# Peptides against a protein of PDB entry 3LCN, part 70

Target 1, 96 residues: chain A of PDB entry 3LCN
Amino acid sequence: QYTENLKVIVAEKLAGIPNFNEDIKYVAEYIVLLIVNGGTVESVVDELASLFDSVSRDTLANVVQTAFFALEALQQGESAENIVSKIRMMNAQSLG

## One batch from the design tools (peptide; made by RFdiffusion4, then SolubleMPNN)

Design b2_p30_5_s2
Fold by OpenDDE base, seed 4:
Structure b2_p30_5_s2 (fold): chain B 96 residues (1-96), chain A 30 residues (1-30)
Amino acid sequence: as target 1 above (96 residues)
Amino acid sequence: SAAAEARRKELEEKIKELKEKIKKRREEKE
């Protein structure tokens, strides 16, 4: 039930990756589908690493971990808007 | 770019496969 919100959240996280020239919406959708299909941090990172060799494994791990944290936050009652705002702030800080 | 389009197409196929897998599992549980 949180899949659509999670897609938005993951997309925001992906938008913070420098020189990431992939379709963010599709990548976000794929990540969420992997997670809801029983993926773990490790298995999802492995899958993404096989697709995007230009992105470091650490960066991918950070995205995936953020997705899992966001899902837990949603389940605990935090709004998607708040989560997106936090990620946006983090993205801005990483570039500064 | 051609490479980006190829990757997008690959993603689309993978997404399709996962959606079908999820759908199949739901149908089996019904």
Scores: peptide ipSAE 0.564, ipTM 0.882, DockQ to the pose 0.103
Fold by OpenDDE base, seed 2:
Structure b2_p30_5_s2 (fold): chain B 96 residues (1-96), chain A 30 residues (1-30)
Amino acid sequence: as target 1 above (96 residues)
Amino acid sequence: SAAAEARRKELEEKIKELKEKIKKRREEKE
């Protein structure tokens, strides 16, 4: 029930990665699918690292951890809009 | 690029596979 919102959230997080030239929407979908199928932070990072060797593991871990935190936030009643806004702010800060 | 397209295709296939797994599980529980 949170999967669609989570995809949007993860996409926003991915959009903050410099020089990330992959299809963000597809990557976000894949991450969410991995999570809802029982993936852990470590297992999802491992999978992503195998696909995107040009992205550091730390960066990938940050994305995946954000996804898990976002999922928890959604479950606790926070709106997707608020979560996305927070991520946008974080993205902007990282570029500043 | 060719490499990017290849990754895209691979990702699409992986997504498809996971979706099918999820679908199958739902059907089994239905």
Scores: peptide ipSAE 0.562, ipTM 0.881, DockQ to the pose 0.103
Fold by OpenDDE base, seed 1:
Structure b2_p30_5_s2 (fold): chain B 96 residues (1-96), chain A 30 residues (1-30)
Amino acid sequence: as target 1 above (96 residues)
Amino acid sequence: SAAAEARRKELEEKIKELKEKIKKRREEKE
């Protein structure tokens, strides 16, 4: 139900990672598929770390945790647009 | 880059495999 919105949200979060040159759409899709298929923060981070050794585990954990929180927010009635806006603001702040 | 393309292809394959697994499980529950 929230899969497509979550993909957009995760993509926005990934877009905030400096020097991340991977295909964000595919990475977001994979993360969401792992999460909605029973993945945990730890298991998803482990999977991503095996693919992207140039990205710190802390950064990956931040992305994955954000995804889980976003999913909960969606389930609680928060709009995807609002969540994306918050992430975008955080991304901008991290670059400043 | 060649490395980035290889990773993308790997992701595509992983996504494909996972989607197939999900599909099979869904069909089994029906």
Scores: peptide ipSAE 0.461, ipTM 0.847, DockQ to the pose 0.103
Fold by OpenDDE base, seed 5:
Structure b2_p30_5_s2 (fold): chain B 96 residues (1-96), chain A 30 residues (1-30)
Amino acid sequence: as target 1 above (96 residues)
Amino acid sequence: SAAAEARRKELEEKIKELKEKIKKRREEKE
């Protein structure tokens, strides 16, 4: 139900990672699919770490945790637009 | 790069596999 919005949200989060040159759309889709298939923060991070060894585990964990929080927010009635806006602000702050 | 292409291909296959799993579960519940 919320998968498409979650993909957009995760993509926005991934866009904030410096020097991340992978296809963000594909990575976002994969993360969402792992989550809806019953993945946990730990299992999804483990999977991503195996694929992207150049990205720190902490960075991956931050992305995955954000995805889970975003999913909960969507389920509680928060709009995808608001969630994306918050992530953009966080991305900007991390670079400052 | 060759490595990037390999990862992209792997992701595509993994995505396909997960989509099929999800599809099968939905069909089983119908």
Scores: peptide ipSAE 0.563, ipTM 0.881, DockQ to the pose 0.103

Design b2_p30_6_s1 (from b2_p30_6, 11 letters changed)
Fold by OpenDDE base, seed 5:
Structure b2_p30_6_s1 (fold): chain B 96 residues (1-96), chain A 30 residues (1-30)
Amino acid sequence: as target 1 above (96 residues)
Amino acid sequence: TKELSRKVLEELKKKGAPQEFLDRIEESLK
């Protein structure tokens, strides 16, 4: 499926969070596993919020929503490379 | 659910996630 591409995309999104001291690879893996096993935006955010209480719920919601949008984009035929590029641009815009 | 959590944790373990990370997730699910 799109699981591996989604992990890369989520990792790129997580990389844009300042002062995030977690291993991005495994956090991305966790998020994708929650999604592919039937998680919703709300339920995945709940799990992440309980795990990473130092990160705002809004920030986590933004990450999770991006993952769901990316999954839809992949299903619509957009390349993972293009999606990653868009996320990278958004990360840069949020910083300055 | 507990079953879903178990599946996720098992897959993370297979992917090489450190036990410390797995323990934190397990605690957060309680």
Scores: peptide ipSAE 0.598, ipTM 0.919, DockQ to the pose 0.612
Fold by OpenDDE base, seed 3:
Structure b2_p30_6_s1 (fold): chain B 96 residues (1-96), chain A 30 residues (1-30)
Amino acid sequence: as target 1 above (96 residues)
Amino acid sequence: TKELSRKVLEELKKKGAPQEFLDRIEESLK
């Protein structure tokens, strides 16, 4: 359904994390797979926190929540391009 | 669940995820 678009969106969000040196493509893939297989914000954050202990839990929570919001937006008819643009702007405005 | 975790890992593998990444995920799930 919206998995491919969601991967792009999550990747954009991950790209905003300072000093994040992981392969964004596959991290985004993992997050989306967790979500489409029934993950919740809390459970997905738990998994990511265990995997990436160098990233704050709050940052990970922000990424995951963004993914869920983006999924809802896609379901409501918003374009992936528009969502990506918003995230890109937020990334640029972030103070780390 | 273990079944869901297996499915996720298998899909990641199909998508070409590096084995190192898969191993890290598996370890994090323990």
Scores: peptide ipSAE 0.603, ipTM 0.920, DockQ to the pose 0.598
Fold by OpenDDE base, seed 1:
Structure b2_p30_6_s1 (fold): chain B 96 residues (1-96), chain A 30 residues (1-30)
Amino acid sequence: as target 1 above (96 residues)
Amino acid sequence: TKELSRKVLEELKKKGAPQEFLDRIEESLK
């Protein structure tokens, strides 16, 4: 239902990570697949931490939590465009 | 679970994910 929009949203969030040298598209795909198949914040973070040992757990947790909040926002009727805009602004404001 | 892992990997493959990425995920799930 909201999987495609969520992928775009997660990709935008990942794009804000400094020096993240992974394919954003497929990492976003992986995160969304974990979530829609019943993953929790903690379980998804665990999988990502195992996969990306160069990224701090806190950073990964921030990404995953954003994904879950975004999914809830979508379900509550917020537009994907609005969510992406918020994330983009936060990315710009965030210090490395 | 192994079943979940298989499903996720298969979907990623269908979406055109690079094999090296799939291999990395598979290794991380062990």
Scores: peptide ipSAE 0.596, ipTM 0.918, DockQ to the pose 0.611
Fold by OpenDDE base, seed 4:
Structure b2_p30_6_s1 (fold): chain B 96 residues (1-96), chain A 30 residues (1-30)
Amino acid sequence: as target 1 above (96 residues)
Amino acid sequence: TKELSRKVLEELKKKGAPQEFLDRIEESLK
């Protein structure tokens, strides 16, 4: 499936969060597990907000929404490499 | 749900997630 690629994509997105001192690998794993088990943007954000109260809800929502868009892109045939590249560019454009 | 949470935690454990991380998730779900 797309789970492994999605983990890589989510990890890239998380890497763009300034001052995020968590193990990105396992946070990405957690997010993907929530999504593939039926989580919605709202429910996944709720779980993450409860877990990482030092990160703004808006930031978490941005990560989760990116994950859902990435999943759709993967399902439509977009390569994981292209998606990662786009996210990397967006990370570079952000302040912090 | 409780069942979903258990399933997710079990999968994380299988993937080698640190116990500290699992404990934090469990606490956040309370």
Scores: peptide ipSAE 0.600, ipTM 0.919, DockQ to the pose 0.622

Design b2_p30_6_s2 (from b2_p30_6, 15 letters changed)
Fold by OpenDDE base, seed 3:
Structure b2_p30_6_s2 (fold): chain B 96 residues (1-96), chain A 30 residues (1-30)
Amino acid sequence: as target 1 above (96 residues)
Amino acid sequence: TKELSEKVLKEMEKKGYPKEFLERIRESLK
């Protein structure tokens, strides 16, 4: 699949969360594995919200939804590099 | 889904991810 690329993409998205003091690689791995094993946006968000109660549910939902959109984009032929670039730009804009 | 999460956590454990992190996830699911 696109599991490895998705991990990179999710990691980039997580890197945009301010004051997120978790190992991004660990969290990205968990999110991606949940998704590829049948997790839904709602179920994954629920788990993340319970795990990271200092992060708003909306922020977590945004991360998870981005992951699902990215997976679809990868399946449609978009490069991981392009997706990462878009996310990086979005992260920068959110900080401004 | 606890069953799904446990499956994932076991996979992460086999990959060498730290038990401390994995246990924190398990606790959050209770």
Scores: peptide ipSAE 0.726, ipTM 0.956, DockQ to the pose 0.799
Fold by OpenDDE base, seed 4:
Structure b2_p30_6_s2 (fold): chain B 96 residues (1-96), chain A 30 residues (1-30)
Amino acid sequence: as target 1 above (96 residues)
Amino acid sequence: TKELSEKVLKEMEKKGYPKEFLERIRESLK
């Protein structure tokens, strides 16, 4: 139900990772599909860590946790636009 | 899990995502 909005949100979060040399849309799709098919924070982080060894596990965990928080926010009635705006502001303030 | 990932990868393949990317994921899970 919230899959497409979540993809946009996750993509925005991934865009904040410095020197991330991957297609953001591809990775966002993979993450969201893992989540909507029953993935947990731990299991998704484990897979991403194996895939992207150049990105710290903490950074990946932050991305995944953000996705789960965003999903909850969407379910509670917050708009995707508001969530994206918050993430964009966080990206601008982040060191990595 | 590998099973979950394979399910997702098959879905992405059906959607037309690049096979090179999908295979890289498969290899990373081995």
Scores: peptide ipSAE 0.725, ipTM 0.955, DockQ to the pose 0.837
Fold by OpenDDE base, seed 1:
Structure b2_p30_6_s2 (fold): chain B 96 residues (1-96), chain A 30 residues (1-30)
Amino acid sequence: as target 1 above (96 residues)
Amino acid sequence: TKELSEKVLKEMEKKGYPKEFLERIRESLK
């Protein structure tokens, strides 16, 4: 139910990665589909690390963990707009 | 896992996402 909102949220998080030369929409779609089909933080990070070896594992882990937290927040009633705003603030403080 | 990823990749293919991107993912998981 929250998959579309989660895609927007994950895309915002990915946009904070410096010099990330990928289509943000494509990657966000992949991450969200992995999660909603049963992926864990560990398994999703492993796959992303092998796919995007130019991005540190810690950065990817931060993205994936944010996705899981965002999903929980959505389920608890927080708006997607509010979550995106929080992520923008974090991005402005640099993601590494 | 490869099984989970393949399921997701097939779904993305049906949604019209670029084959080049999907194949890159598939290759990275080999």
Scores: peptide ipSAE 0.727, ipTM 0.955, DockQ to the pose 0.840
Fold by OpenDDE base, seed 5:
Structure b2_p30_6_s2 (fold): chain B 96 residues (1-96), chain A 30 residues (1-30)
Amino acid sequence: as target 1 above (96 residues)
Amino acid sequence: TKELSEKVLKEMEKKGYPKEFLERIRESLK
């Protein structure tokens, strides 16, 4: 399915978080697996907020919501490359 | 949920992700 592409997309989004010192691949894996196993935006954000208390809840919510939107986009036929490109632009424009 | 997270953590363990990272997640859920 779209799991591997979603991991790449989530990793790109996480890479935009300033001063985030965790291994991006590890966190992306965890987020994607939570989602594909039935996690919701709220439940995943709650867990990430508990795990990474130095990152704002709003930032984490943005990451998780992006993952859900990306999954829907992939299912609707958008390429992973296009989604990643959009996220790169968003990362460059983000204030934090 | 804790149940969902534990399922995911077991899968990550099988994939070879570092135990220290996985245990940190478990502790954060307690």
Scores: peptide ipSAE 0.725, ipTM 0.955, DockQ to the pose 0.839

Design b2_p30_6_s3 (from b2_p30_6, 14 letters changed)
Fold by OpenDDE base, seed 4:
Structure b2_p30_6_s3 (fold): chain B 96 residues (1-96), chain A 30 residues (1-30)
Amino acid sequence: as target 1 above (96 residues)
Amino acid sequence: TKELSLKVLKELEKKGAPQEFLDKIRESLK
């Protein structure tokens, strides 16, 4: 399945958040588990917002939306490596 | 939802997630 690849992708996205002091591996796992168990963008953002009040809702929404787009990309045949590469480039261009 | 989060919490427990992280999730559900 795409679960393991999605975890890697989400972890890469989380790594781009400045001053994020959580265990990226398990936060990524939590996000993926929420998604594969039927979570929506809105519901997953709500869960994350309740956990990490120090991170803006917009930032969390960006992470979650990226996860959903990545999942769709994986399902359409794009490689995890390519997706990670794109996210890494975006992280490098981010301010702060 | 709380139901979804609780289900995921159980999965994290099975996978051996750090207790500190699990506790943080539980607190957020209160």
Scores: peptide ipSAE 0.674, ipTM 0.946, DockQ to the pose 0.946
Fold by OpenDDE base, seed 5:
Structure b2_p30_6_s3 (fold): chain B 96 residues (1-96), chain A 30 residues (1-30)
Amino acid sequence: as target 1 above (96 residues)
Amino acid sequence: TKELSLKVLKELEKKGAPQEFLDKIRESLK
């Protein structure tokens, strides 16, 4: 399974959210646990929106969709390091 | 769903997640 790599990837994505004042490690773990226990993009976004009302639903949806895309990429053989690198670049570009 | 979140909450408790984070999840489920 890819849960540990996915946690790292989701954490990197969360790190790109400005003014996100939460423990990224445990939020990432929460998201991954929701996914591996049967959560869908919609249901996970709903849970996160209820939990973090200060973050826009679009931002949360972007995080969750990234997680699902990353999971598929891992299953297709892409390395976690490469996925993290791509996300880091995207985070940097969004801040520019 | 609330059921899914409660299940995950229990897993987080077992893993030793911070109490304040767990409480925040519980409050969001009300």
Scores: peptide ipSAE 0.675, ipTM 0.947, DockQ to the pose 0.939
Fold by OpenDDE base, seed 1:
Structure b2_p30_6_s3 (fold): chain B 96 residues (1-96), chain A 30 residues (1-30)
Amino acid sequence: as target 1 above (96 residues)
Amino acid sequence: TKELSLKVLKELEKKGAPQEFLDKIRESLK
């Protein structure tokens, strides 16, 4: 399964959120667990919005959508390292 | 869903997630 790689990827994405004071490791784990247990973009965003009211819904949606895209990319054969690199570059540019 | 979140919450608990984080999830589910 791709859960461990996806956790790393999601953690990298979360690291791009300014002033995010939560434990990134466990937030990433939470997101991945929601996804692999049947969560949808909408439902996962809803859960995160309830959990982190200090983060905009758009930002949360961006994180969740990235997770779903990353999962698809992993399933299609893209390396986790490559995905992380892309996200790191995007974080350096902008996240909103 | 709350059901899904509760299931995931239990998994996080088993994996030793910080209690503070677990409590935050529980509060969000009330």
Scores: peptide ipSAE 0.676, ipTM 0.947, DockQ to the pose 0.913
Fold by OpenDDE base, seed 2:
Structure b2_p30_6_s3 (fold): chain B 96 residues (1-96), chain A 30 residues (1-30)
Amino acid sequence: as target 1 above (96 residues)
Amino acid sequence: TKELSLKVLKELEKKGAPQEFLDKIRESLK
């Protein structure tokens, strides 16, 4: 499975959220566990929105969608390192 | 869903996630 790689990827994405005062490791784990256990983009966003009302729903949706895209990329043979690099670049370019 | 979140919550608990984080999830499920 790609769960461990996905956790790293999601953590990198979460690291781009400004003023996010949560343990990124465990939030990433929570997101991945939701996905692995059958969560959809909508349902996972709903769960996260209920947890982190200080983060915009759009931001949360972006994180979750990135996770699903990353999972697909992993399944298609893209390396976790490459995906993380892309996200890191996007984080660096993003202006809050 | 609550069922999904509760299942995941139990997994996080087994893995030793911080109690504060677990409590936050539980609170959101009320």
Scores: peptide ipSAE 0.676, ipTM 0.947, DockQ to the pose 0.943

Design b2_p30_6_s4 (from b2_p30_6, 13 letters changed)
Fold by OpenDDE base, seed 2:
Structure b2_p30_6_s4 (fold): chain B 96 residues (1-96), chain A 30 residues (1-30)
Amino acid sequence: as target 1 above (96 residues)
Amino acid sequence: TKELSKKVLEELKKKGAPKEFLEKIEKSLE
């Protein structure tokens, strides 16, 4: 499966959130596990919002949607390295 | 859902996730 690659991708996305004082590795793992076990964008965002009230719902939604897009990209044959690179560029361009 | 999160929580416990993180999830499920 793509779970390990997705964890790396989600972690990269989380790294772009300013002042996010959580263990990115395990938050990424949590998100991926939620998705793998049947979570939807809405349900995963709800779970994250309940955990991290200091992060805007929009930001969380962006992270989760990115995860789902990345999963589809992986399934379509795009490399994890390429996806991570795109996210890294987006993180660098973002002025929060 | 709470049920989904509880299932995931158990997986995280098995994998040895940090206690603080686990407790935060558990609290959110109360």
Scores: peptide ipSAE 0.626, ipTM 0.934, DockQ to the pose 0.951
Fold by OpenDDE base, seed 1:
Structure b2_p30_6_s4 (fold): chain B 96 residues (1-96), chain A 30 residues (1-30)
Amino acid sequence: as target 1 above (96 residues)
Amino acid sequence: TKELSKKVLEELKKKGAPKEFLEKIEKSLE
């Protein structure tokens, strides 16, 4: 299973959110657990929005969609290292 | 869904997630 790699990937994505004061490790774990237990993009975003009202829904949706894309990429054979690198670069290039 | 979140919450508890984080999730499920 790809859960451990996905947690690392999601954590990297969360690290790009400015002024995010939550425990990134466990937020990532929460997101991944929601996904692997049958969550959809919409349902996971709904859960996160209820938890983190200080983060825009669009930002949360971006995180969740990234997670789903990453999971698909992992399943298609892309390395976690490569995915993390891409996300890190995107974080660095993002305006916020 | 709340049912999904509750299931995941129990897993987080088993894994020793921080109490403050667990409480935040629990509050959102009330």
Scores: peptide ipSAE 0.627, ipTM 0.935, DockQ to the pose 0.916
Fold by OpenDDE base, seed 4:
Structure b2_p30_6_s4 (fold): chain B 96 residues (1-96), chain A 30 residues (1-30)
Amino acid sequence: as target 1 above (96 residues)
Amino acid sequence: TKELSKKVLEELKKKGAPKEFLEKIEKSLE
């Protein structure tokens, strides 16, 4: 399945958030578990917003949307390595 | 949803997630 690859991808995305002091590994795992158990972009964002008050809803939405896009990309045959590379580039270009 | 989060919480417990993280999730569900 794509679960393990998606965890790595989401973790890379979370690593780009400035001043994020949570355990990235387990936050990524939480997000992926929510998704694979039927979560939607909206519902997962709601869950994360309730957990992390210091992170803007827009930032959380960006993370979650990235996860869903990544999952679709994985399902369509794109490699996890390629997806991670794209996210890493985006993180490097982000302000703050 | 609350039910979805509770289900995921149980899975995290089974996997041995950090207690502090689990407690944070549980608190958010209250």
Scores: peptide ipSAE 0.626, ipTM 0.934, DockQ to the pose 0.957
Fold by OpenDDE base, seed 5:
Structure b2_p30_6_s4 (fold): chain B 96 residues (1-96), chain A 30 residues (1-30)
Amino acid sequence: as target 1 above (96 residues)
Amino acid sequence: TKELSKKVLEELKKKGAPKEFLEKIEKSLE
């Protein structure tokens, strides 16, 4: 399975959220656990929205969708390092 | 769902997640 790599990827995505005052490691773990236990994009976003009301639903949806896309990419053979690099670049561009 | 979150919450407890984080999740489920 790809849970450990997915945690790293989700953590990188969360790191791009400005003023996000939460433990990124455990939020990433929470998201991945929701996904591997059958969560959908909609249901995971709902859970996160109720948990982190200071973050917009659109931002949370972007994080969750990225996680699902990353999982598919991993399954298709893309390296975690490459995925993280892409996300890091996207984070930097969004801050510019 | 609430049921899904509760299941995941138990896994986080087993892994030794911070008390404050666990309480935040529990509160959101009320």
Scores: peptide ipSAE 0.625, ipTM 0.934, DockQ to the pose 0.947

Design b2_p30_7_s1 (from b2_p30_7, 16 letters changed)
Fold by OpenDDE base, seed 2:
Structure b2_p30_7_s1 (fold): chain B 96 residues (1-96), chain A 30 residues (1-30)
Amino acid sequence: as target 1 above (96 residues)
Amino acid sequence: SEFDEWLEKYKKEMEEFIRKAKEEKYSFKQ
């Protein structure tokens, strides 16, 4: 079930964003919904930018790009746990 | 970072996928 794993992965990515003031669970769920319904990186970013003005477009793009990478990784057989671990490493190294 | 290195390797292997993700609708089995 890629949907549930992707939600967890996206949530982990969102959790690394400094000063993120939106509901992580809700945003992650919405991103996954858009992707599974045929959204592109561009269209998903556009939608998110229209709804959440507290996050820069570049940051949103980074999240969405990560989601698509993660989806492909899952499809290629990588475990969700490994993907989450890699995202956590990136989050820990963030300069804010 | 190790994550950046991983992304770079994956991007290299999945260049066409990334292009499609940006420009075309994408669907998959859940």
Scores: peptide ipSAE 0.033, ipTM 0.553, DockQ to the pose 0.260
Fold by OpenDDE base, seed 5:
Structure b2_p30_7_s1 (fold): chain B 96 residues (1-96), chain A 30 residues (1-30)
Amino acid sequence: as target 1 above (96 residues)
Amino acid sequence: SEFDEWLEKYKKEMEEFIRKAKEEKYSFKQ
């Protein structure tokens, strides 16, 4: 039920990564897929790190951690729009 | 700024969430 919203949220987070060379939509979808199939923070990070070497493990971890946090927020009743907005603001702040 | 204050709170919450997630091996099932 939160899958599509989570994809959007994760995509927004990925969009904030400088010099990200992978397809954002694809990676976001893959992250969500791993999560909904029972992945843990650690296992998802490990999987991503094995597939995408253009991004540091720490950066990947940050994305995955954000995804899980966002999922928790969604489950607690926060709207996807609000979460996306917050992430977008964070992305902008990181560039500043 | 208000945004900076928000970021600080968010960071704190995030760190706590991550800690708990690691300890509990957090996962999600649709």
Scores: peptide ipSAE 0.024, ipTM 0.566, DockQ to the pose 0.556
Fold by OpenDDE base, seed 3:
Structure b2_p30_7_s1 (fold): chain B 96 residues (1-96), chain A 30 residues (1-30)
Amino acid sequence: as target 1 above (96 residues)
Amino acid sequence: SEFDEWLEKYKKEMEEFIRKAKEEKYSFKQ
């Protein structure tokens, strides 16, 4: 139900990572896949770390936790557009 | 601003999360 929106949200978060050398769409889809199939924050981070060793575990943890927060927000009635906007602002803040 | 307050809260939560994640990883290796 929230799968497609969550993919967009996670992709936006990944787009804010400097020098990210993985396919954003692929990683976003995989994160969402793991979450909807019962993954926990820890298990998803472990899986991603094993596949994408060029990304730090801290960075992966940040992305994954954001995904779970976003999922909760969606479930509470927040629009995907609002969440994406907040992430964009957060990305800009991090770069500044 | 309201947004700044939100960001600060988020940062604190993430910092704590990362700390716990590192501790769990270390504990697993012991």
Scores: peptide ipSAE 0.022, ipTM 0.525, DockQ to the pose 0.097
Fold by OpenDDE base, seed 1:
Structure b2_p30_7_s1 (fold): chain B 96 residues (1-96), chain A 30 residues (1-30)
Amino acid sequence: as target 1 above (96 residues)
Amino acid sequence: SEFDEWLEKYKKEMEEFIRKAKEEKYSFKQ
């Protein structure tokens, strides 16, 4: 599976969220756990929203959707390094 | 597999975490 790579990718995405006051690694691991356990975008967002109400639902949805897209990209042969790089670029753009 | 065993353990730990977290959030909101 792509579990470990996905954790890294999701963590990178979370790192771009301003004022995020949760443990990034912990949240990333949990998101991936939910996904590999059969979660959908909707169900994962619902779960996260119930636990981390300090983060907007839209922000959570963006993170989760990114995770699913990243997983698809990995399955299609894209390297984790490239995906992480893209996310870093996106994070930088969001600050500007 | 080793991963499956780890994952199973992790799931159990997370289930407990989630339960406690939800209870804490619920009590705060009520």
Scores: peptide ipSAE 0.020, ipTM 0.443, DockQ to the pose 0.021

